# Peptides against a protein of PDB entry 4Y8H, part 58

Target 1, 196 residues: chain A of PDB entry 4Y8H
Amino acid sequence: TSIMAVTFKDGVILGADSRTTTGAYIANRVTDKLTRVHDKIWCCRSGSAADTQAIADIVQYHLELYTSQYGTPSTETAASVFKELCYENKDNLTAGIIVAGYDDKNKGEVYTIPLGGSVHKLPYAIAGSGSTFIYGYCDKNFRENMSKEETVDFIKHSLSQAIKWDGSSGGVIRMVVLTAAGVERLIFYPDEYEQL

## One batch from the design tools (peptide; made by RFdiffusion4, then SolubleMPNN)

Design b2_p19_8_s3 (from b2_p19_8, 15 letters changed)
Fold by OpenDDE base, seed 5:
Structure b2_p19_8_s3 (fold): chain B 196 residues (1-196), chain A 19 residues (1-19)
Amino acid sequence: as target 1 above (196 residues)
Amino acid sequence: EEELLEEIRRKTLEKKAAA
């Protein structure tokens, strides 16, 4: 798995590959690793698909209840819910989650929740088995307050490099763009990103 | 915020118990 989320001038973009692995085998299945937990709060999931799906479902449920009582939750609130679930179950849970969201007050925000259930707010985050190959590239090429197009290109190039070296990553690159204008879903196929 | 998290934990457990 290769996942990342990047804040930019107008919000935040999440990105992920789609390869599914079962044990040592590459499965003939496409996994949706970008998951909605609220209108403009999404997450990237790595680790156990079953575990992270269960966590995301629980978070989504609680954020819906939160909304009915208090209005739209902040991205920080969502990250806190993820953190609690991951930390409390860390001994029986394999999960690496990146939480990303947009609101008018805080703009785009990214919170990474690695194995163990800690939480870290960052301008951008990378995770998954493929992330080990792109720390240097991302550090060199990330800039704050990029345009949407620059950010899409940054994510596309980053994930392309991760996929190139990580046998557990591949398939299509999916992105979700969260801004004041709304939610936009993007998809890029190997024919495009392998040429980068 | 701690009270909110406790409420979330409680509701999560209730949901799991109902499943």
Scores: peptide ipSAE 0.016, ipTM 0.545, DockQ to the pose 0.016
Fold by OpenDDE base, seed 1:
Structure b2_p19_8_s3 (fold): chain B 196 residues (1-196), chain A 19 residues (1-19)
Amino acid sequence: as target 1 above (196 residues)
Amino acid sequence: EEELLEEIRRKTLEKKAAA
C-alpha cells in the first residue's frame, strides 16, 4: 500500500494506490483505501483492511451523530476520534491512517496516525509499505501552497515511485480533492503514471 | 463510544469559550 495526503493552496488532496494483498496473493482490484468519513473529511488506510474499515465505520457513525447535534465537525475532531480508537486498539491493530479534511476556517489539514495511535498534524503525510521508498523524494519535492495541478502531479509522481519499488503497491492511483468547491475524484492508470 | 462523544463535546465547547 502507498497512501498520502497533501495540503495545498486551496485545500487538501488524498492519494492511494489500489493493490490489495491477501496472504501471498496480489490483486490489482480497485479497493477502498480512500474512505469518506464526512462530506469533506476523508482518510487513507493501510494495514489490516478489515480492522481499519471497522474503525472508519465507527468514526463515520460518530461524526454523523456529532453533525446531527452540533454541526459539521472539524478535521481535528475527526482525527481525535480516529486517534482514540486506534490507541484503544493499538495492541491488536495493524493500522496506518492518514486523516485529511477541508473546512472554510482551517482550510486543508492533514493528520497522520501511525501504529500505536499517536496523532501528528503535518503539511503532508505518507504511509503504507510503499512510503518507505519515497520519503526522500517527497521531502525534496514538496512545497507549501502549491496549486491543485502541482499537487496532483506531486502525488502522482510520488505514488508512481512508491509503486515502482513496492511489490505491495500497484493498480490505479486514486485521488480525492477537497476544497471549498467540493469533492473531486481522480483516477490515473498504469499506462500514464508508469511513464513518469 | 458515548463517553468519547461526550469528551469531544466538552472539548469543542471549551475551544469555543476560549476563542
Scores: peptide ipSAE 0.022, ipTM 0.518, DockQ to the pose 0.012
Fold by OpenDDE base, seed 4:
Structure b2_p19_8_s3 (fold): chain B 196 residues (1-196), chain A 19 residues (1-19)
Amino acid sequence: as target 1 above (196 residues)
Amino acid sequence: EEELLEEIRRKTLEKKAAA
């Protein structure tokens, strides 16, 4: 898995590959690793697909409940819920989750929840088995307040490199763009990103 | 907001136990 979320001038973009593996085998399945937990709060999931899906489902439920009682939750609130679940279940959970969201007050925000259930607010985050190959690239090429197009390009190139080196990553590159204008889904196919 | 987060945490744990 290769996942990342990047804040930019107008909000935040999440990105992920779609390869599914079972042990050493590449499954004939395309997985959506970008998961909605609220209108403009999404997450990237790595590790156990079953475990992280369960966590995300629980978070989504509680954010819906929160909304009905108190209004739209902040991205920080969502990250806190993820953190609590991951921390409380750390002994039985294989999960690496990136939480990203947009609201008018805080703009785009990214929170990473690595194994162990800590939480870290960052301008961008990368995770998954493929991330180990692109720390250097991302550090070199990330910039604050990029345009949407620059950010899409940054994510596409980053994930392309991760996929190139990581056998557990591949398929299509999916992105979700969260801004004041709304939610936009993007998809890029191997015939495009492999040439980068 | 801290109190709200605590409430969410409590409810989240309850949901996890029921899942």
Scores: peptide ipSAE 0.023, ipTM 0.580, DockQ to the pose 0.017
Fold by OpenDDE base, seed 2:
Structure b2_p19_8_s3 (fold): chain B 196 residues (1-196), chain A 19 residues (1-19)
Amino acid sequence: as target 1 above (196 residues)
Amino acid sequence: EEELLEEIRRKTLEKKAAA
């Protein structure tokens, strides 16, 4: 798995590959590594698909309850809920989660929750087995307040490199763009990103 | 927000105890 989320001028973009692995089996298909927990709060998931999906479902449920009582939660609130669940289940959980969201007050925000259940707010975050191959590239090429197009290209190039070197990453590159304008879903196929 | 977190903690603990 290769996942990342990047803040930019107008919001935040989440990106992920789509490869799934079960033991020695590798499949390239569209998977739900980018998961909605609220209208403009999403997460990237790595680790056990079943466990992280369960966590995301619980978070979504709680955020829906929160919304009905208090209005739209902040991205920080969502990250706190994820953190609590990951921390409480850390002994039985293999999970790396990146929480990203947009609101008018805070704009785009990214929170990374590594194994163990800590939470870290960052301008951008990468995770998954493929992330080890692109720390250098991302550090070199990330800039704050990029345009949407620059950010899409940054994520596309980053994940392309991760996929190139990580046997557990591949398939399509999926992105979710969160801005004041709404939610936009993007998909890029190997024929495009393998040329980068 | 804190009330929500407390509820989540309570439910999580209950689930953990039942598991």
Scores: peptide ipSAE 0.019, ipTM 0.567, DockQ to the pose 0.017

Design b2_p19_8_s4 (from b2_p19_8, 17 letters changed)
Fold by OpenDDE base, seed 1:
Structure b2_p19_8_s4 (fold): chain B 196 residues (1-196), chain A 19 residues (1-19)
Amino acid sequence: as target 1 above (196 residues)
Amino acid sequence: EEEKLKKIREEVLKKKAAA
């Protein structure tokens, strides 16, 4: 798995590969590594599919409850709920989660929640088995307040590099763009990103 | 906001404990 989320001028973009691996079996298919927990709050999931799906479902429920009582939750609130679930269940969970969201006050925000259930707010985050191959590339090429196009290209190139080296990553690259204008889904195929 | 967060956290913990 290779996942990342990047803040930019107008919001935040989440990106993920689509490969699924179970033991020695490799399947290139569109998987649910980008998951909605609120209108403009999404997450990237790595680790146990079952564990992270359960966590995301619980978070979605709590954010819906929160909305009914208090209005739209902040991205920080969502990250806090993820953190509590991951921390309190750390002995029985394999979960690496990136939470990303947009709101008019805070704009795009990214929170990373690695194994153990700590939470870290960052301008961008990378995770998954493929992330180890692209720390250097991302550090060199990330810039704050990029345009949408620049950010899409940054994520595309980053994940392409991760896929080149990580046998557990591959398939299509999916992205979700969160801005004031709404939610946009993007998809890029191997024929185009392998040539980068 | 902090009070709201506290309540959410408590509900999350209760749900886990009941699972």
Scores: peptide ipSAE 0.025, ipTM 0.608, DockQ to the pose 0.016
Fold by OpenDDE base, seed 2:
Structure b2_p19_8_s4 (fold): chain B 196 residues (1-196), chain A 19 residues (1-19)
Amino acid sequence: as target 1 above (196 residues)
Amino acid sequence: EEEKLKKIREEVLKKKAAA
């Protein structure tokens, strides 16, 4: 898996590959590792698909409950809920989660929750087995307050490199753009990114 | 919001205990 989320001028973009592996088998199916937990709060999931999906479902439920009682939660609140679940289950959980969201007050925000259940707010985050191959590239090429197009390009190039070297990553590159204008899904196929 | 967060955390714990 290769996942990342990047804050930019107008909000935040989440990105992920779509490859799924089961043991030694590499599935060719497209899987969505970008999961909605609220209208403009999403997460990237790595690790156990079943475990991370369960966590995301629980978070979504609680954020809906929160909304009904208190109004729209902040991205920080969502990250805190993820953190609690990951920390309390850390001994039996394999999960790496990036939480990203947009609201008018805080704009785009990214929180990374690695294995163990700590939480870190960052201008951008990368995770998954493929992330080990692109730390250097991302550090060199990330800039704050990029345009949407620059950010899409940055994520596309980053994940392309991760996929190139990580056997557990591949398929399509999916992105979710969160801004004041709304939610936009993007998809890029191998012929669009392999030659970058 | 901190108090609200505490309440939601309690709800999370309740759901976890029940699941």
Scores: peptide ipSAE 0.036, ipTM 0.655, DockQ to the pose 0.016
Fold by OpenDDE base, seed 4:
Structure b2_p19_8_s4 (fold): chain B 196 residues (1-196), chain A 19 residues (1-19)
Amino acid sequence: as target 1 above (196 residues)
Amino acid sequence: EEEKLKKIREEVLKKKAAA
């Protein structure tokens, strides 16, 4: 898995590959690793697909309940819920989660929750087995307040490199763009990103 | 905020137990 979320001038973009693996085997299945937990709060999931899906489902329910009682939750609130669930289940959970969201007050925000259930607010985050191959690239090429197009390009190139080196990553690259304008879904196929 | 989250967590647990 290769996942990342990047804040930019107008909001935040989440990106992920779609390969599903079981041990050393590559499954003939495309997995959506970008998961909605609220209108403009999404997460990237790595680790156990079943475990992280369960966590995301619980968070989504929490945030729905929150919304009905208190209004739209902040991205920080969502990250806190993820953090607590991951920490409480750390002994029986294989999960790496990146939480990203947009609101008018805080703009785009990214929170990474690695194994163990800590939480870190960052301008961008990468995770998954493929992330180990692109820490250097991302550190070199990330810039704050990029345009949407620059950010899409950054994520596309980053994930392309991760996929190139990580056997557990591949398939299509999916992105979700969260801004004041709404939610936009993007998809890029191997024929395009392999040439980068 | 923490108190809100606590209440939400408790309500979710009750909901799951009732399901």
Scores: peptide ipSAE 0.028, ipTM 0.643, DockQ to the pose 0.015
Fold by OpenDDE base, seed 3:
Structure b2_p19_8_s4 (fold): chain B 196 residues (1-196), chain A 19 residues (1-19)
Amino acid sequence: as target 1 above (196 residues)
Amino acid sequence: EEEKLKKIREEVLKKKAAA
């Protein structure tokens, strides 16, 4: 798995590959690793697909209840719910989760929740087995307040490199763009990103 | 694995109901 989320001028973009693996085997199933937990709060999931899906479902339910009582939750609130669930279940959970969201007050925000259930707010985050190959590239090429196009390009190149080196990553690159204008889904196929 | 997920869901739901 290769996942990332990047804050930019107008909001935040989440990105992920789609390959599913079981141990040393590559499964035919294409996994959607970008998961909605609220209108403009999404997460990237790595580790146990089943476990992280369960966590995301619970968070989504919690945020729905929160919304009914208090209005739209902040991205920080969503991240805190993820953190609590991951921490409380750390002994039985293999999960790397990136939470990203947009609201008018805080703009785009990214929170990473690595194994163990800590939470860290960052301008951008990368995770998954493929992330180990692109720390240097991302550090070199990330810039604050990029345009949408620059950010899409940054994520596409980053994930392309991760996929190139990580056998557990591949398939299509999916992105979700969260801005004041709304939610936009993007998809890029191997024939495009492999040539980068 | 499905049973494990069910247990996690039930535990989280119980904690949420208790808050």
Scores: peptide ipSAE 0.018, ipTM 0.548, DockQ to the pose 0.020

## One batch from the design tools (peptide; made by RFdiffusion4, then SolubleMPNN)

Design b2_p20_2_s1 (from b2_p20_2, 10 letters changed)
Fold by OpenDDE base, seed 2:
Structure b2_p20_2_s1 (fold): chain B 196 residues (1-196), chain A 20 residues (1-20)
Amino acid sequence: as target 1 above (196 residues)
Amino acid sequence: SSLSEKLKELKSKYDQNQFV
């Protein structure tokens, strides 16, 4: 898996490859690792498919209840719920989660929750087995307050490099753009990103 | 915790041999 989330001028963009594996075999080429937990709060999933999906299911339910009582939750609130689940069950989970969201007050925010259940707020985050190959690239190329187009390109290039080197990553590159204007899903196919 | 039990329940609904 190669996943990332990047804050930019107008919000945040999540990105992911789409390969799911079972051992050494590819189980699914078009998995959606970008999961909605609220209208403008999404997550990137890495690790056990079952673990991460179950976690996201619980968070989604919790945030729905929260919304009914208190209104729209903040991204930080969502990250806290993820943290609680991941930390309290760390001995039984293989899960790496990046939480990203947008609201008018805080704009785009990214929280990374690696194995163990710690939480870190960052301008951008990368995770998954493919992320090890692109730390240097991302560090050199990330800039704060990029445009949407610049951010899409940054994510596309980053994930393309990760996929190139990580056998557990591949398929399509999916993105979710979260801004004041709404939610936008993007997809990029190998014939495009392999040429980068 | 109740959340941990719910997590176990929900996990069982998915393929536990797949990784992302």
Scores: peptide ipSAE 0.604, ipTM 0.941, DockQ to the pose 0.937; fails the geometry check
Fold by OpenDDE base, seed 3:
Structure b2_p20_2_s1 (fold): chain B 196 residues (1-196), chain A 20 residues (1-20)
Amino acid sequence: as target 1 above (196 residues)
Amino acid sequence: SSLSEKLKELKSKYDQNQFV
């Protein structure tokens, strides 16, 4: 898996590959690793598919309850719920989560929750087995307050590089753009990003 | 905890041999 989330001028963009493995084998399956937990709060998933899906389900339910009582939750609130689940169950989970969201007050925010259940707020985050190959590239090329187009290109190039080197990454590149204007889903196919 | 139990229940609904 190669996943990332990047804050930019107008909000935040999440990105992910789609390759799924089964046991020791690369499965011929495509998984959507970008998961909605609230209207403008999403997450990137790495690790056990079952673990991360279950976690996201609980968070989604919790945020629905929260909304009914208190209104729209902040991204920080969502991250705290993820953190609690991941930390309290760390002995039984294989999960790496990047939480990203947008609201008018805080704009785009990114929280990374690696194995163990710690939480880190960052301008951008990368995770998954492919991330190890692109730390240098991302550090060199990330800039604060990029445009939407610049950020899409940054993520596309980053994940393309990760996929080139990580056998556990591949398939399509999916993105979710979260801004004041709403939610937008993007998809890029191998024929496009392999040429980068 | 109640959340941990719910997590176990939900996890069982998915293929536990898949990794992302």
Scores: peptide ipSAE 0.600, ipTM 0.941, DockQ to the pose 0.853; fails the geometry check
Fold by OpenDDE base, seed 5:
Structure b2_p20_2_s1 (fold): chain B 196 residues (1-196), chain A 20 residues (1-20)
Amino acid sequence: as target 1 above (196 residues)
Amino acid sequence: SSLSEKLKELKSKYDQNQFV
């Protein structure tokens, strides 16, 4: 898996590959690793498919309850719920999650929750088995307050490099753009990103 | 905990042999 989320001028963009492996590390499915937990709060998932999906299910339910009682939750609130689940159950989970969201008050925010259940607020985050190959590239090329187009290109190039070197990553690159204007889903196919 | 039990229950809904 190669996943990332990047804050930019107008909000935040999440990105992910789509390769799914079995316990024998055989690619057998294309999955959507970008999961909605609220209208403009999404997450990237890495690790156990079952673990991460179950966590996201619980968070989504809690945020729905929260909304009904108190109104739209912040991204930080969502991240805190993820953290509690991941930290309190760290001995029974294989989950790495990036939480990203947009609201008018806080704009785009990114929270990374690696194995163990710590939480870190960052301008951008990368995770998954492919992330180790692109720390240098991302550090060199990330800039704050990029345009949407610049951010899409940054994510596309980053994930392309991760996929190039990580056998557990591949398939399509999916993105979710979260801004004041709404939610937009993007998809890029190997024929395009492999040439970068 | 109740949350841990719920998590375990929800995990069982999915393929336990898949990784992302």
Scores: peptide ipSAE 0.590, ipTM 0.938, DockQ to the pose 0.822; fails the geometry check
Fold by OpenDDE base, seed 1:
Structure b2_p20_2_s1 (fold): chain B 196 residues (1-196), chain A 20 residues (1-20)
Amino acid sequence: as target 1 above (196 residues)
Amino acid sequence: SSLSEKLKELKSKYDQNQFV
């Protein structure tokens, strides 16, 4: 898996590959690793497919209840719920989560929750087995307050490099753009990103 | 039920042999 989320001028963009592996590390299908937990709060998933989906299910439900009682939750609130679940159940989970969201007050925000259940707020985050190959590239090329197009290109190039070197990453690159204007879904195919 | 039990319940709905 190669996943990332990047804050930019107008909000935040999440990106992910789509390869799914078995316990023997054999790819078996294409999976959407970008999961909605609220209108403009999404997450990237790494680790056990079942664990991470179950966590996201609980968070989504919690945020729905929260919304009915108090209004739209912040991204920080969502990250806190993820953190609680991941930390309190760490002995029974294999999960790495990146939480990203947009609201008018806080703009785009990214929270990474690695294995173990710690939480870190960052301008951008990368995770998954493929992330080990692109820390240097991302550190060199990330800039704050990029345009949408610059950010899309940054994510596309980053994930392309991760996929190139990580056998557990591949398939299509999916992105979700969260801004004041709404939610936009993007997809890029191997013939396109392999040439980068 | 506890959060742990709820997680077990929900995760059982999915393929336990798949990783992302």
Scores: peptide ipSAE 0.589, ipTM 0.940, DockQ to the pose 0.793; fails the geometry check

Design b2_p20_2_s2 (from b2_p20_2, 10 letters changed)
Fold by OpenDDE base, seed 2:
Structure b2_p20_2_s2 (fold): chain B 196 residues (1-196), chain A 20 residues (1-20)
Amino acid sequence: as target 1 above (196 residues)
Amino acid sequence: SELSELLKKLKSKYDPNLFV
């Protein structure tokens, strides 16, 4: 898996590959690793598909209840719920989560929750087995307050490099753009990103 | 905890052998 989320001028963009594995083997299954937990709060998932999906299910439910009582939750609130689940169940989970969301007050925010259940707020985050190959690239190329187009390109190039080197990453690159204007889903196929 | 039990329950809905 190669996943990332990047804050930019107008919000935040999540990105992910789609490859699924079973042990050492690539599974003939394409997974959407970008998961909605609220209208403009999404997450990137790495690790056990079952673990991460179950966690996201709980968070989604929790945020729905929260909304009914208190109104729209903040991204930080969502991250705290993820953190609670991941930390309290760390011995029985293989889960890496990047939480990203947009609201008018805080704009785009990214919270990374690595294995173990710590939480870190960052301007951008990368995770998954492919992330090890792109720390340097991302560090050199990330900039604050990029445009949407610049951010899409940054994510596309980053994930392309991760996929190139990580056998556990591949398939399509999906993105979710969260801004005041709404939610936009993007998809990029190998024919495009392999040429970068 | 309640959340841990719920997590266990929900995990059963998915293939435990798949990784992302």
Scores: peptide ipSAE 0.627, ipTM 0.949, DockQ to the pose 0.853; fails the geometry check
Fold by OpenDDE base, seed 5:
Structure b2_p20_2_s2 (fold): chain B 196 residues (1-196), chain A 20 residues (1-20)
Amino acid sequence: as target 1 above (196 residues)
Amino acid sequence: SELSELLKKLKSKYDPNLFV
């Protein structure tokens, strides 16, 4: 898996590959690793498909209840729920999660929750088995307050490099753009990103 | 905990051998 989320001028963009594995083998399943937990709060998932999906299910339900009682939750609130689940169950989970969201008050925010259940607020985050190959590239090329187009290109290039070197990453690159204007899903196919 | 039990229940809905 190669996943990332990047804050930019107008909000935040999540990105992910789609490859699914079973042990050392590629599975005949294309996974959408970008998962909605609220209208403009999404997450990237890495690790056990079952673990991460179950966690996201709980968070989604929690945020629905929260909304009915208190109104729209913040991204930080969502991240705190993820953290609690991941930390309290760290001995029984293989889950790495990036939480990203947009609201008018806080704009785009990114919280990374690696194995163990710590939480870190960052301007951008990368995770998954492919992320180890692109720390240098991302550090060199990330800039704050990029345009949407610049951010899409940054994510596309980053994930392309991760996929190039990580056998557990591949397939399509999906993105979710979260801004004041709404939610937009993007998809890029190998024929495009492999040529970068 | 209650959340841990819920988590166990929910994860059983999915294939335990798939990784992302």
Scores: peptide ipSAE 0.640, ipTM 0.949, DockQ to the pose 0.863; fails the geometry check
Fold by OpenDDE base, seed 4:
Structure b2_p20_2_s2 (fold): chain B 196 residues (1-196), chain A 20 residues (1-20)
Amino acid sequence: as target 1 above (196 residues)
Amino acid sequence: SELSELLKKLKSKYDPNLFV
């Protein structure tokens, strides 16, 4: 898996590959690793598919209850719920999560929750088995307050490189753009990103 | 814990042998 989330001028963009594996083998299953937990709060998932899906299910339910009582939750609140789940159950989970969201007050925010359940707020985050191959590239090319187009290109190039070197990453590149204007889903196919 | 039990219940809906 190769996943990332990047804050930019108008919000935040999440990105992910779609390859699914079964142990050492590539599974004939394309997975959507970008998961909605609230209207403008999403997460990137890495690790056990079952673990991360279950975690996201709980968070989504929790945020629905939260919304009914208190209104729209912040991205920080969502990250806190993820953190609590991942930390308190770390002995029984294989999960790496990047939480990203947009609201009018805080704009785009990214919280990374690696294995173990710590939480780190960052301008951008990368994770998954493919992330090790793109730390250098991302560090060199990330800029704060990029445009939407610049950020899409940054994520596309980053994930393309990760996929190139990580056998556990591949398929399509999916993105979710979260801004004041709403939610936009993007998809890019191998014929496009392999040439980068 | 209750939360751990809920996680176990929910993860049973999915293929335990798939990784992302």
Scores: peptide ipSAE 0.631, ipTM 0.948, DockQ to the pose 0.857; fails the geometry check
Fold by OpenDDE base, seed 1:
Structure b2_p20_2_s2 (fold): chain B 196 residues (1-196), chain A 20 residues (1-20)
Amino acid sequence: as target 1 above (196 residues)
Amino acid sequence: SELSELLKKLKSKYDPNLFV
């Protein structure tokens, strides 16, 4: 898996590959690793598909209840719920989560929750087995307050490099753009990103 | 905990052999 989320001028963009594995082998399944937990709060998932989906299910339900009582939750609130689940159940989970969201007050925010259940707020985050190959690239190329187009290109190039070197990453590159204007889904195919 | 039990219940709905 190669996943990332990047804050930019107008919000935040999440990105992910789609390859799944069964142990050391590639599974013949394409998975959407970008998961909605609220209108403009999404997450990237790595690790056990079952663990991460179950966690996201709980968070989604929690945020629905929260909304009915208190209004729209912040991205930080969502990250806190993820943290609680991941930390309290760390002995029974294989889960890495990146939480990203947009609201008018805080704009785009990214929280990374690695294995173990710690939480870190960052301008951008990368995770998954492919992330180890692109820390250097991302550090050199990330800039704050990029345009949408610049950010899409940054994510596409980053994930392309991760996929190139990580056998557990591949398939399509999906992105979710969260801004004041709404939610936009993007998809890029191997014929395009392999040429980068 | 209650959350842990809920997590186990929901996890069982998915393929335990798949990783992302």
Scores: peptide ipSAE 0.634, ipTM 0.949, DockQ to the pose 0.836; fails the geometry check

